# Peptides against a protein of PDB entry 5VVV, part 132

Target 1, 276 residues: chain A of PDB entry 5VVV
Amino acid sequence: FLCGVVEGFYGRPWVMEQRKELFRRLQKWELNTYLYAPKDDYKHRMFWREMYSVEEAEQLMTLISAAREYEIEFIYAISPGLDITFSNPKEVSTLKRKLDQVSQFGCRSFALLFDDIDHNMCAADKEVFSSFAHAQVSITNEIYQYLGEPETFLFCPTEYCGTFCYPNVSQSPYLRTVGEKLLPGIEVLWTGPKVVSKEIPVESIEEVSKIIKRAPVIWDNIHANDYDQKRLFLGPYKGRSTELIPRLKGVLTNPNCEFEANYVAIHTLATWYKSN
Target 2, 276 residues: chain A of PDB entry 5VVV as posed
Amino acid sequence: FLCGVVEGFYGRPWVMEQRKELFRRLQKWELNTYLYAPKDDYKHRMFWREMYSVEEAEQLMTLISAAREYEIEFIYAISPGLDITFSNPKEVSTLKRKLDQVSQFGCRSFALLFDNIDHNMCAADKEVFSSFAHAQVSITNEIYQYLGEPETFLFCPTEYCGTFCYPNVSQSPYLRTVGEKLLPGIEVLWTGPKVVSKEIPVESIEEVSKIIKRAPVIWDNIHANDYDQKRLFLGPYKGRSTELIPRLKGVLTNPNCEFEANYVAIHTLATWYKSN

## One batch from the design tools (peptide; made by RFdiffusion4, then SolubleMPNN)

Design b2_p20_5_s3 (from b2_p20_5, 12 letters changed)
Fold by OpenDDE base, seed 4:
Structure b2_p20_5_s3 (fold): chain B 276 residues (1-276), chain A 20 residues (1-20)
Amino acid sequence: as target 1 above (276 residues)
Amino acid sequence: MEEKYQKSKERYKEIALKDL
């Protein structure tokens, strides 16, 4: 069970010292996972093709080493979906080289994210792939296999919540393709019925699990505030039955952008997780 | 690229705000 934090917000990424402090807190609270997915890291999303500089490499190596020191699984995410041409072998090779670089930093767990992108494929991809889901699954499977089938590999679908599914979760052709064609060892990220799910009913997890043919990892936006910087979510982790725990592969909270605001959010997630 | 990023970010924000 993956339990911890995703740094998955829009806005200023946490500094390395905040991330190290997070790892200390995660360990102390018996949480085990950190997903590196800061949307404003240009080399994560906008400039995903760009290799890390020597200085950035040193920082990431240090961060990954710190995660290991605190027994936290460091998952490196990349979000190529804004402009990747899935059918272009050079794009796939570029993605491979980027993940090779991160592997050299000592990273062993990875995520490929297709959140917050347009559903439209370019003309070249339409000639090769039957759908957007087929393109995403193809590259995800190829990357997963290329990396030697790492123990933890996450996929974030473009339809990452109930409200994004057309016509709905159980009938989504996109999620059906993901479920059918995504390799079994790849985990699927899900935010619940909504992008910001106040509640995640058990039935909603059973529904999505059926179509994706696996238990999801919750990317939990309950404490996310990147959509409204005038709000701070200081309340406890709630609206998730502990009956979800045996039905999930994990829960990664995407909390407030303000690192200092997240004590209650993360601590109460840990309490929730340990209450099963 | 930046325009696509900003557009996706604003779309996310609009949706997330409606989920509240």
Scores: peptide ipSAE 0.717, ipTM 0.967, DockQ to the pose 0.915; fails the geometry check
Fold by OpenDDE base, seed 3:
Structure b2_p20_5_s3 (fold): chain B 276 residues (1-276), chain A 20 residues (1-20)
Amino acid sequence: as target 1 above (276 residues)
Amino acid sequence: MEEKYQKSKERYKEIALKDL
């Protein structure tokens, strides 16, 4: 069971010292996972093709080493979906080389994210792939196999919540393709019925699990505030029955952008996780 | 890329605000 934090917000990324302090807190609270997915990291999303500099490499190696010291699984995410051409072997090779670099930093766990992108394929991809889901699954499976089938590999679908599913969760052709064709060792990220789910009913997890043919990992936006910087979510982790725990592969909270605001969010997630 | 990124970000914010 993956339980911890995703740094997955829009806005100023946390500094390396905040991330190290996070790992110490996660260990202390018996949480086990950190997903690196800061949307404003240019080399994560907008410029995903760009290799890390020597200085950035040193920082990431130090961060990954610190996660290991605190027994926290460091998952490196990349979000190529803004401008990748899935059918172009050069794009696939560029993605491979980027993940090879991160593997050299000592990273062993990875994520491919296709959140917050257009559903449209380019002309070249339409000639090769029958749908957007087929294109995403093809590259995800290829990368997963290329990396030697790492123990933890995550996929974030473009339809990552109930409100994004057309016509609905159980009938989505996109999620059906993901469930049928995504390799079974790849985990699927999900935010619940909504982008910001006030509640995640058990029945909603049973519905999505059936179509994706696996238990999801919750990307939980309950404490996310990147959509309104005038708000801070200081309340407890709530609206999730502990009956979800045996039905999930994990829960990763995407908390407030302000690192110092997240004590209650993360501590109450840990209490929830230990209450089963 | 910046324009496409900003459009995606603003769309996310608009949706997330409607969920509250």
Scores: peptide ipSAE 0.685, ipTM 0.961, DockQ to the pose 0.922
Fold by OpenDDE base, seed 2:
Structure b2_p20_5_s3 (fold): chain B 276 residues (1-276), chain A 20 residues (1-20)
Amino acid sequence: as target 1 above (276 residues)
Amino acid sequence: MEEKYQKSKERYKEIALKDL
């Protein structure tokens, strides 16, 4: 069971010392996972093709080493979906080389994220793939196999919550393709009924699990404030029954952008997880 | 790229605010 934090917000990423302090807190609270997905890291999303510099590499190596010191699984995410051409072998090779670089930093766990992108394929991809889901699954499976089938590999769907599913969760052709074609060793990220789910009912997890043919990892935006920096979510982790725990592969909270605001959010997630 | 990123970000924010 993956339980911890995703740094998955829009806005100023946490500094390396905050991330190390996070790992110490996660260990202390018996949480085990950190997903590196800062949207404002240009080499994560906007310039995903760009290799890390020597200085950035040293920082990431130090961060990954710190995660290991605190027994925290460091998952490196990349979000190529803004401008990748899925049918172009050069794009796939560029993605492989980027993940090879991160593997050299000592990273062993990875994620491909297709969140917050348009459902439209370019003309070249339309000639090769039957749908957007087929294109995403194809590259995800190829990358997963290329990396030697790492123990933890995550996929974030473009339809990552109920409100993004067309026509709905149980009838989504996109999620059906993901469920049917994504290799079984790849985990699927899910945010619940909404982008910001006040509640995640058990029935909603059973519904999505059926179509994706696996228990999801929750990307939980309950404490996310990147959509409104005038709000701080200082309340406890709530609106998730502990009956979800046996129905999930994990829970990763995407908390407030302000690192210092997240004590209650993360501590109460840990209490929730240990209450099962 | 930046325009596409910003448009995506603003769409996310708009939806997230409606979910509250």
Scores: peptide ipSAE 0.711, ipTM 0.966, DockQ to the pose 0.912
Fold by OpenDDE base, seed 1:
Structure b2_p20_5_s3 (fold): chain B 276 residues (1-276), chain A 20 residues (1-20)
Amino acid sequence: as target 1 above (276 residues)
Amino acid sequence: MEEKYQKSKERYKEIALKDL
């Protein structure tokens, strides 16, 4: 069971010392996972093709080593979906080389994210792939196999919540393709019925699990404030029954952008997880 | 790329605000 934090917000990323302090807190609270997915890291999303510099490499190596010291699984995410051409073997090879670099930093766990992108393929991809889901699954399976089938590999669908599914979760052709064609060792990220789910009913997890043919990992936006930085979400982790735990592969909270605001959010997630 | 990034970010923010 993956339980911890995703740094998955829009806005100023946390500094390396905040991330190391997070790992110490996660270990102390018996949490086990950190997902590196900061939207404003240019080499994560906007300029995903660009390799890390020598200086950035040293920082990431130090961060991954610190995660290992605190027994925290460090998952590196990349979000190529804004402009990747899925049918272009040069694009696939560029993605492989970027993940090879991160593997050299000592990273062993990875995520490929297709969140917050348009549902449109270019003309070249339309000639090769039957749908956008087929294109995403093809590259995800190829990357997963290329990395030697790592123990933890995550996929974020473009339909990552109930409100994004057409016509609905149980009938989505996109999620059906993901469930049928995504390799069984790849985990699927999900935010619940909505982008910001006040509640995640058990029945909603049973519905999505049936179509994706696996238990999801929750990307939980309950404490996210990147959509309105005038608000701070200081309340407890709530609106999730402990009956979800046996029906999930994990829960990763995407908390407030302000690192110092997240004590209650993360501590109450840990209390919820240990109450099972 | 910056324009696509900003459009996706603003779309996310608009949806997330409606979920509250």
Scores: peptide ipSAE 0.740, ipTM 0.969, DockQ to the pose 0.922; fails the geometry check

Design b2_p20_5_s4 (from b2_p20_5, 11 letters changed)
Fold by OpenDDE base, seed 1:
Structure b2_p20_5_s4 (fold): chain B 276 residues (1-276), chain A 20 residues (1-20)
Amino acid sequence: as target 1 above (276 residues)
Amino acid sequence: MKEKYEKSKEAYKKAALADL
């Protein structure tokens, strides 16, 4: 069971010292996972093709080493979906080289994210792939196999919540393709019925699990404030029955942008996880 | 790229705000 934090928000990324402090807290609270997915890291999303500099490499190596010291699984995410051409072998090779660099930093766990992108494939991809889901699954499976089938590999769908599914969760051709064609060792991220799910009913997890043919990992936006930084979410982790735990592969909270605001959010997630 | 990034960010923010 993956339990911890995703740094998955829009806005100023946390500094390396905040991330190291997070790992100390995660270990202390018996949480086990950190997903590196900061939207405003240019080399994560907007400029995903760009290799890390020597200085950035030293920082990431130090961060990955710190995660290992605190027994926290460090998952490196990349979001190529804004402008990747899935059918272009050069794009696939560029993605492979980027993940090879991160593997050299000592990273062993990875994620491919296709959240917050247009559903439209380019003309070249439409000639090769029958749908957007087929293109995403093809590259994800190829990368997973290229990396030697790592123990933890995550996929974030473009339809990552109930409200984004067309026509709905149980009838989505996109999620059906993901469930049928994504290799079984790849985990699927999900935010619940909504982008910001006030509640995640057990029945909603049973519905999505049936179509994706696996238990999801929750990307939990309950404490996210990147959509309105005039708000701080200081309340406890709630609206999730402990009956979800045996029906999930994990829970990763995407909390407030302000690192110092997240004590209650993360501590109460840990209490929730230990209560079952 | 910046335009695509900002468009996607604003689409997310609009969706998240509608969930509240």
Scores: peptide ipSAE 0.732, ipTM 0.969, DockQ to the pose 0.918
Fold by OpenDDE base, seed 4:
Structure b2_p20_5_s4 (fold): chain B 276 residues (1-276), chain A 20 residues (1-20)
Amino acid sequence: as target 1 above (276 residues)
Amino acid sequence: MKEKYEKSKEAYKKAALADL
């Protein structure tokens, strides 16, 4: 069971010292996972093709080493979906080289994120792939296999919540393709019925699990504030029955952008997790 | 690229705000 934090927000990424402090807190609270997915890290999303500099590499190596020191699984995410051409072997090779670099930093767990992108493929991809889901699954499977089938590999679908599914969760051709074609060792991220799910009913997890043919990892936006930084979510982790725990592969909270605001959010997630 | 990023960010924000 993956339980911890995804740094998955839009806005100023946490500094390395905050991330190290996070790992210490996660360990102390018996949480086990950190997903590196800061939207405003240029080399994560906007410029995903760009290799890390020597200085950035040293920082990431240090961060990954710190995660290991605190027994926190460091998952490196990349979000190529804004402009990747899935059918282009050069794009695939560029993604491979980027993940090779991160592997050299001592990273062993990875994620490919296709959140917050248009469903439209370019002309070249439309000639090769039957759908956007087929394109995403193809590259995800190829990368997963290329990396030697790492123990933890995550996929974030473009339809990552109930409200994004067309026509709905159980009938989504996109999620059906993901479920049928995504290799079984790849985990699927999900935010619940909504982007910001006040509640995640058990039935909603059963529904999505059926179509994706696996238990999801919850990317939990309950404490996310990147959509409105005038708000701070200081309340407890709630609206998730403990009956979800045996039905999930994990829960990663995507909390407030303000690192200092997240004590209650993360601590109460830990309490929730340990209550089962 | 920046325009695509900003468009996607604003689409997310709009969706998240509609969930509240």
Scores: peptide ipSAE 0.728, ipTM 0.968, DockQ to the pose 0.913
Fold by OpenDDE base, seed 5:
Structure b2_p20_5_s4 (fold): chain B 276 residues (1-276), chain A 20 residues (1-20)
Amino acid sequence: as target 1 above (276 residues)
Amino acid sequence: MKEKYEKSKEAYKKAALADL
């Protein structure tokens, strides 16, 4: 069971000292996972093709080493979906080289994220792939196999919540393709019925699990404030039955942008996780 | 890229705010 934090918000990423402090807290609270997915890290999303500099490499190596020191699984995410051409072998090779670089930093766990992108394929991809889901699954499977089938590999669908599913979760051709064609060793991220799910019913997890043919990892936006930084979510982790735990592969909270605001959010997630 | 990024960010923010 993956339990911890995703740094997955829009806005100023946490500094390395904050991330190291996070790992210490995660270990202390018997949480085990950190997903590196800061939207405003340029080399994660906007400039995903760009290799890390020597200085950035040293920082990431130090961060990954710190995660290991605290027995926290460091998952490196990349979000190529804004402008990748899936059918272009050069794009695939560029993605491979980027993940090779991160592998050299000592990273062993990875994620491909296709969240918050347009559902429309370019003309070249439409000639090769029968759907957007087929294009995403193809590259994801290829990357997963290229990396030697790492123990932890995550996929974030474009339809990552109930409200984004067309026509709905159980009938989504996109999620059906993901379920049928995504290799079984790849985990699927999900935010629940909504982007910000106040509640995640058990039945909603059973529904999505059926179509994706696996238990999801929750990307939990319950404490996310990147959509309105005038709000701070200081309350406990709630609206998730502990009956979800055996039906999930994990829960990663995407909390407030303000690192200092997240004590209650993360601590109460840990309490929830241990209560099963 | 910046325009696509900002468009996606604003689409997310709008969706998240509608969930509240």
Scores: peptide ipSAE 0.729, ipTM 0.968, DockQ to the pose 0.938
Fold by OpenDDE base, seed 3:
Structure b2_p20_5_s4 (fold): chain B 276 residues (1-276), chain A 20 residues (1-20)
Amino acid sequence: as target 1 above (276 residues)
Amino acid sequence: MKEKYEKSKEAYKKAALADL
């Protein structure tokens, strides 16, 4: 069971010292996972093709080493979906080389994120792929296999919540394709019925699990504030029955952008997880 | 790239706010 934090917000990424402090807290609270997915990290999303510099490499190596020191699984995410051409072998090769670099930093767990992107394929991709889901699954499977089928590999669908599913979760052709074609060893990220789910009913997890043919990892936006930074979510982790735990592969909270605001969010997630 | 990024960010924000 993956339980911890995703740094998955829009806004200023946490500094390396904050991330190290997070790992100490995660260990102390018996949480085990950190997903590196800061949307404002240029080489994660906007410039995903760009290799890390020597200085950035040193920082990432140090961060990955610190995660290991605290027994935290460091998952490196990349979000190529803004401008990747899925049908272009050069794009696939570029993605491979980027993940090879991160693997050289000692990273062993990875994620491909297709959140917050346009559903429209380019003309070249339309000639090759039957749908956007087919394109995403194709590259995800290829990358997963290329990396030697790492123990932890995550996929974030473009339809990552109930409100994004057309016509709905159980009938989504996109999620059907993901469920049918995504390799079984790849985990699927899900935010619940909504982008920011006040509640995640058990039945909603059973519904999505059926179509994706696996238990999801919850990307939990309950404490996310990147959509309105005038708000701070200081309340406890709630609206999730502990009955979800046996029905999930994990829960990763995407908390407030302000690192210092997240004590209650992360601590109460840990309490929730240990209450099962 | 920046325009696509900003468009995606605003789409997310709009969706997140609509779901509240």
Scores: peptide ipSAE 0.694, ipTM 0.960, DockQ to the pose 0.939

Design b2_p20_6_s1 (from b2_p20_6, 8 letters changed)
Fold by OpenDDE base, seed 3:
Structure b2_p20_6_s1 (fold): chain B 276 residues (1-276), chain A 20 residues (1-20)
Amino acid sequence: as target 1 above (276 residues)
Amino acid sequence: MTKAAEVLKKRLEELEKLRA
């Protein structure tokens, strides 16, 4: 069961010292996972093709080593979906080289994220793939296999919540394709009925699990505030029955952008996880 | 993940500019 934090917000990423402090807190609270997915990290998303510099590499190596020191699984995410051409072998090779570099930093767990992108394929991809889901699954499976089928590999669908599913969760052709064609060792990220789910009913998890043919990992936006800087949600992790735990592969909270605001958010997630 | 429709829209617009 993956339980911890995803740094998955838009805005200023956490500094390395904050991330190290996070790892200490995660260990102390018996949480086990950190997903590196800062949307405004240039080489994570906008410039996903660009290799890390020597200086950036040293920072990431140090961060990954710190995660290991605190027994936190460091998952490196990349979000190529903004401008990748799925049908172009050079693009696939570029993605492979980027993930190879991160593997050299000592990273063993990875995520491929297709959240917050347009559903439209380019003309070249339309000639090769039957749908956007087919294109995403193809590259995800290829990357997963290329990396030697790492123990933890996450996929974030473009339809990552109930409100993004067309026509709905159970009838989504996109999620059906993901469920049918995504390799079984790849985990699927899900935010619940909404992007920010006030509640995640058990029935909603059963519904999505059926179509994706696996238990999802919750990317939980309950404490996220990147959408409204005037909001600081300092309340406890709530609206999730502990009955979800046996029906999930994990829960990763995407908390407030302000690092110091997240004590209650992360601590109460830990309490929730231990209460089962 | 962007939570506000406005921020999502802004990000999509930024993406369109990168693809152009």
Scores: peptide ipSAE 0.091, ipTM 0.681, DockQ to the pose 0.140
Fold by OpenDDE base, seed 1:
Structure b2_p20_6_s1 (fold): chain B 276 residues (1-276), chain A 20 residues (1-20)
Amino acid sequence: as target 1 above (276 residues)
Amino acid sequence: MTKAAEVLKKRLEELEKLRA
């Protein structure tokens, strides 16, 4: 069971010292996972093709080493979906080289994120792939196999919540393709019925699990505030029955942008997780 | 991902409408 934090918000990324402090807290609270997915980290999303500099590499190596020291699984995410051409072998090779570099930093767990992108394929991809889901699954499976089938590999679908599914969760051709064709060792991220789900009913998890043919990992936006930085979400982790735990592969909370505001959010997630 | 995603989805839908 993956339980911890995803740094998955828009806005100023956390600094390396904050991330190291997070690892200390995660270990102390018996949480086990950190997903590196800061939307405004340039080489994560907008400039995903660019290799890390020597200085950036040293920072990431130090961060990954710190995660290992605190027994936190460090998952490196990349979001190539803004402008990748799935059918172009050069693009696939570029993605492989980027993940090879991160592997050299000591990273062993990875994520491919296709959230917050246009669902339209370019003309070249339409000639090769029958749908956007087929294109995403193809590259994800290829990368997963290329990396030697790492123990933890995550996929974030473009339809990552109930409100984004067309026509709905149970009838989505996109999610059906993901469920049927994504290799079984790859985990699927999900935010619940909504992007920010006030509640995640058990029945809603059973519904999505059926179509994706696996238990999802919850990307939980309950404490996310990047959509309204005038608000801080300081309340407890709530609206999730503990009956979800045996029906999930994990829960990663995407909390407030302000690192210092997240004590209650993360601590109460830990309490929730330990209550079963 | 957050309501920035709902905003981005709306923006993307708006951009799709502008590109169509």
Scores: peptide ipSAE 0.084, ipTM 0.693, DockQ to the pose 0.311
Fold by OpenDDE base, seed 2:
Structure b2_p20_6_s1 (fold): chain B 276 residues (1-276), chain A 20 residues (1-20)
Amino acid sequence: as target 1 above (276 residues)
Amino acid sequence: MTKAAEVLKKRLEELEKLRA
């Protein structure tokens, strides 16, 4: 069961010292996972093709080593979906090289994120793939296999919550394709009924689990404030029955952008998790 | 445009506002 934090917000990423402090807290609270997915980290998303510099590499290696020190699984995410051409072997090879570099930093867990992107394929991809889901699954499977089928590999669908599913969760051709064609060893991230879900009912997890053919990992935006940085969400982790725990592969909270604001959010997640 | 596309477009628009 993956339980911890996804740094998945828009805005200024956390600094390395904050991330290390996070690892200390996660360990202390008996959480086990950090997903590196800061939207505005340039080489994560906007410039996903660009290799890390020597200086950036040193920082990431240090960070990954720190995670290991605190027994926190460091999952490196990349979001190539803004402008990748799925059918272009050069693009695939570029993605492979990027993840190879990160592997050299000591990272062993990875995620491909296709959240918050346009669902339209370019003309070249339309010639090769039957749908956007097929394109995403194809590259995800290929990357997963290329990396030697790491123990933890996550996929974030474009339809990552109920409100983004067309026509709905249970009837989504996109999610059906993901469920049927995504390799079984790849975990699927899910955010619940909404981008920010006040409640995540058990039934909603059963519904999505059925179509994706696996228990999801929750990307939980309950404490996310990137959409309104004038607000801080300081309340407890709530609106999630502990009955969800056996029905999930994990829960990763995407909390407030302000690192210092997240004590209650993360601590109460830990309490929730341990209450099972 | 599909309903999903419309929602995504709105989300992206909101994100753009946040970045301005």
Scores: peptide ipSAE 0.051, ipTM 0.709, DockQ to the pose 0.069
Fold by OpenDDE base, seed 4:
Structure b2_p20_6_s1 (fold): chain B 276 residues (1-276), chain A 20 residues (1-20)
Amino acid sequence: as target 1 above (276 residues)
Amino acid sequence: MTKAAEVLKKRLEELEKLRA
C-alpha cells in the first residue's frame, strides 16, 4: 500500500530542504511514499525533454538518497503529454533517455502523468493509434518494459476523476482501453468522483476499479489549494472511509502549496491509514 | 492550471495556443 504525499500542485515547487523535512515526517508517521510531480518544475512537464544539468542532477541524487535514508519510496513522475508525439520514435527515445538519467540518480520508481492535457492527438498519432488512450498506453507500456518493469510504476490517466470521464466512469472508452491494454503491473492514479473530491465513496472506487481492472492509487486533492491560494486547507483528512484501504493500492495526498500548512493534512492521513 | 475546472480550462487554452 502506497501511502504518503504527491507534490503534484501548480505553483512554486517545494525546495529540497522542505522535501527532506517531508521525508522525515513521513517516516515518523509511518508513511512510505513520495511522488515527485511538481507541475511547474520545468523539466518535469513543460521541458520534459531536457536532461538535468550537473547541478540539477546532484540535487536530485541528494534528494533521492535522502528519501532512501528515511525509507521513503521516491517516485519520479514526468508529464510529457503537453507536446509529445506518441508515434515518433525520437520522442519515445528522448523519454527513455530522460528516465535513464533519473535511474542513474538512484531512482527505482516512476510515473507517467497524462493529467491536465487535451484529448486531441496530432495527425501523425492519429495515423498510428486508434485513440488517445491507445497512444498513452503504448508509450507507458513501452517505458515500463524498457525500465525493466520496476516494482512501482504509476500512470495518471487524462480522465483521472469521475467528472472527466465521458460519458461516465463505467462506460468511458478511454478508461476501458487503459484497463484492457495497460500492463497489469502499472498502477493507475485516480482523484475520486471529482478533481477535488470532498468524499470518495466505496462504490465509486468499485466502479473505477472494475473498468481499469485494478485497485487505483488515490491522488487525493482534498487539501490541494493551487486552485485557490487564498485558502489554506488545514482540516483533517476526512470523507474517506477506512473501508477504502483494502480496495486501494494507495493514497497520496496532494496538499497545500504552502509546505508549512500541511502538518494536519499529512498527519491525519497517517492516522487514517493506521486505523485499518 | 489549478485543480479547479476553470484553471484546467485556461491551461487547455494555453496548450492549444502552443500547438497552433
Scores: peptide ipSAE 0.060, ipTM 0.686, DockQ to the pose 0.162; fails the geometry check

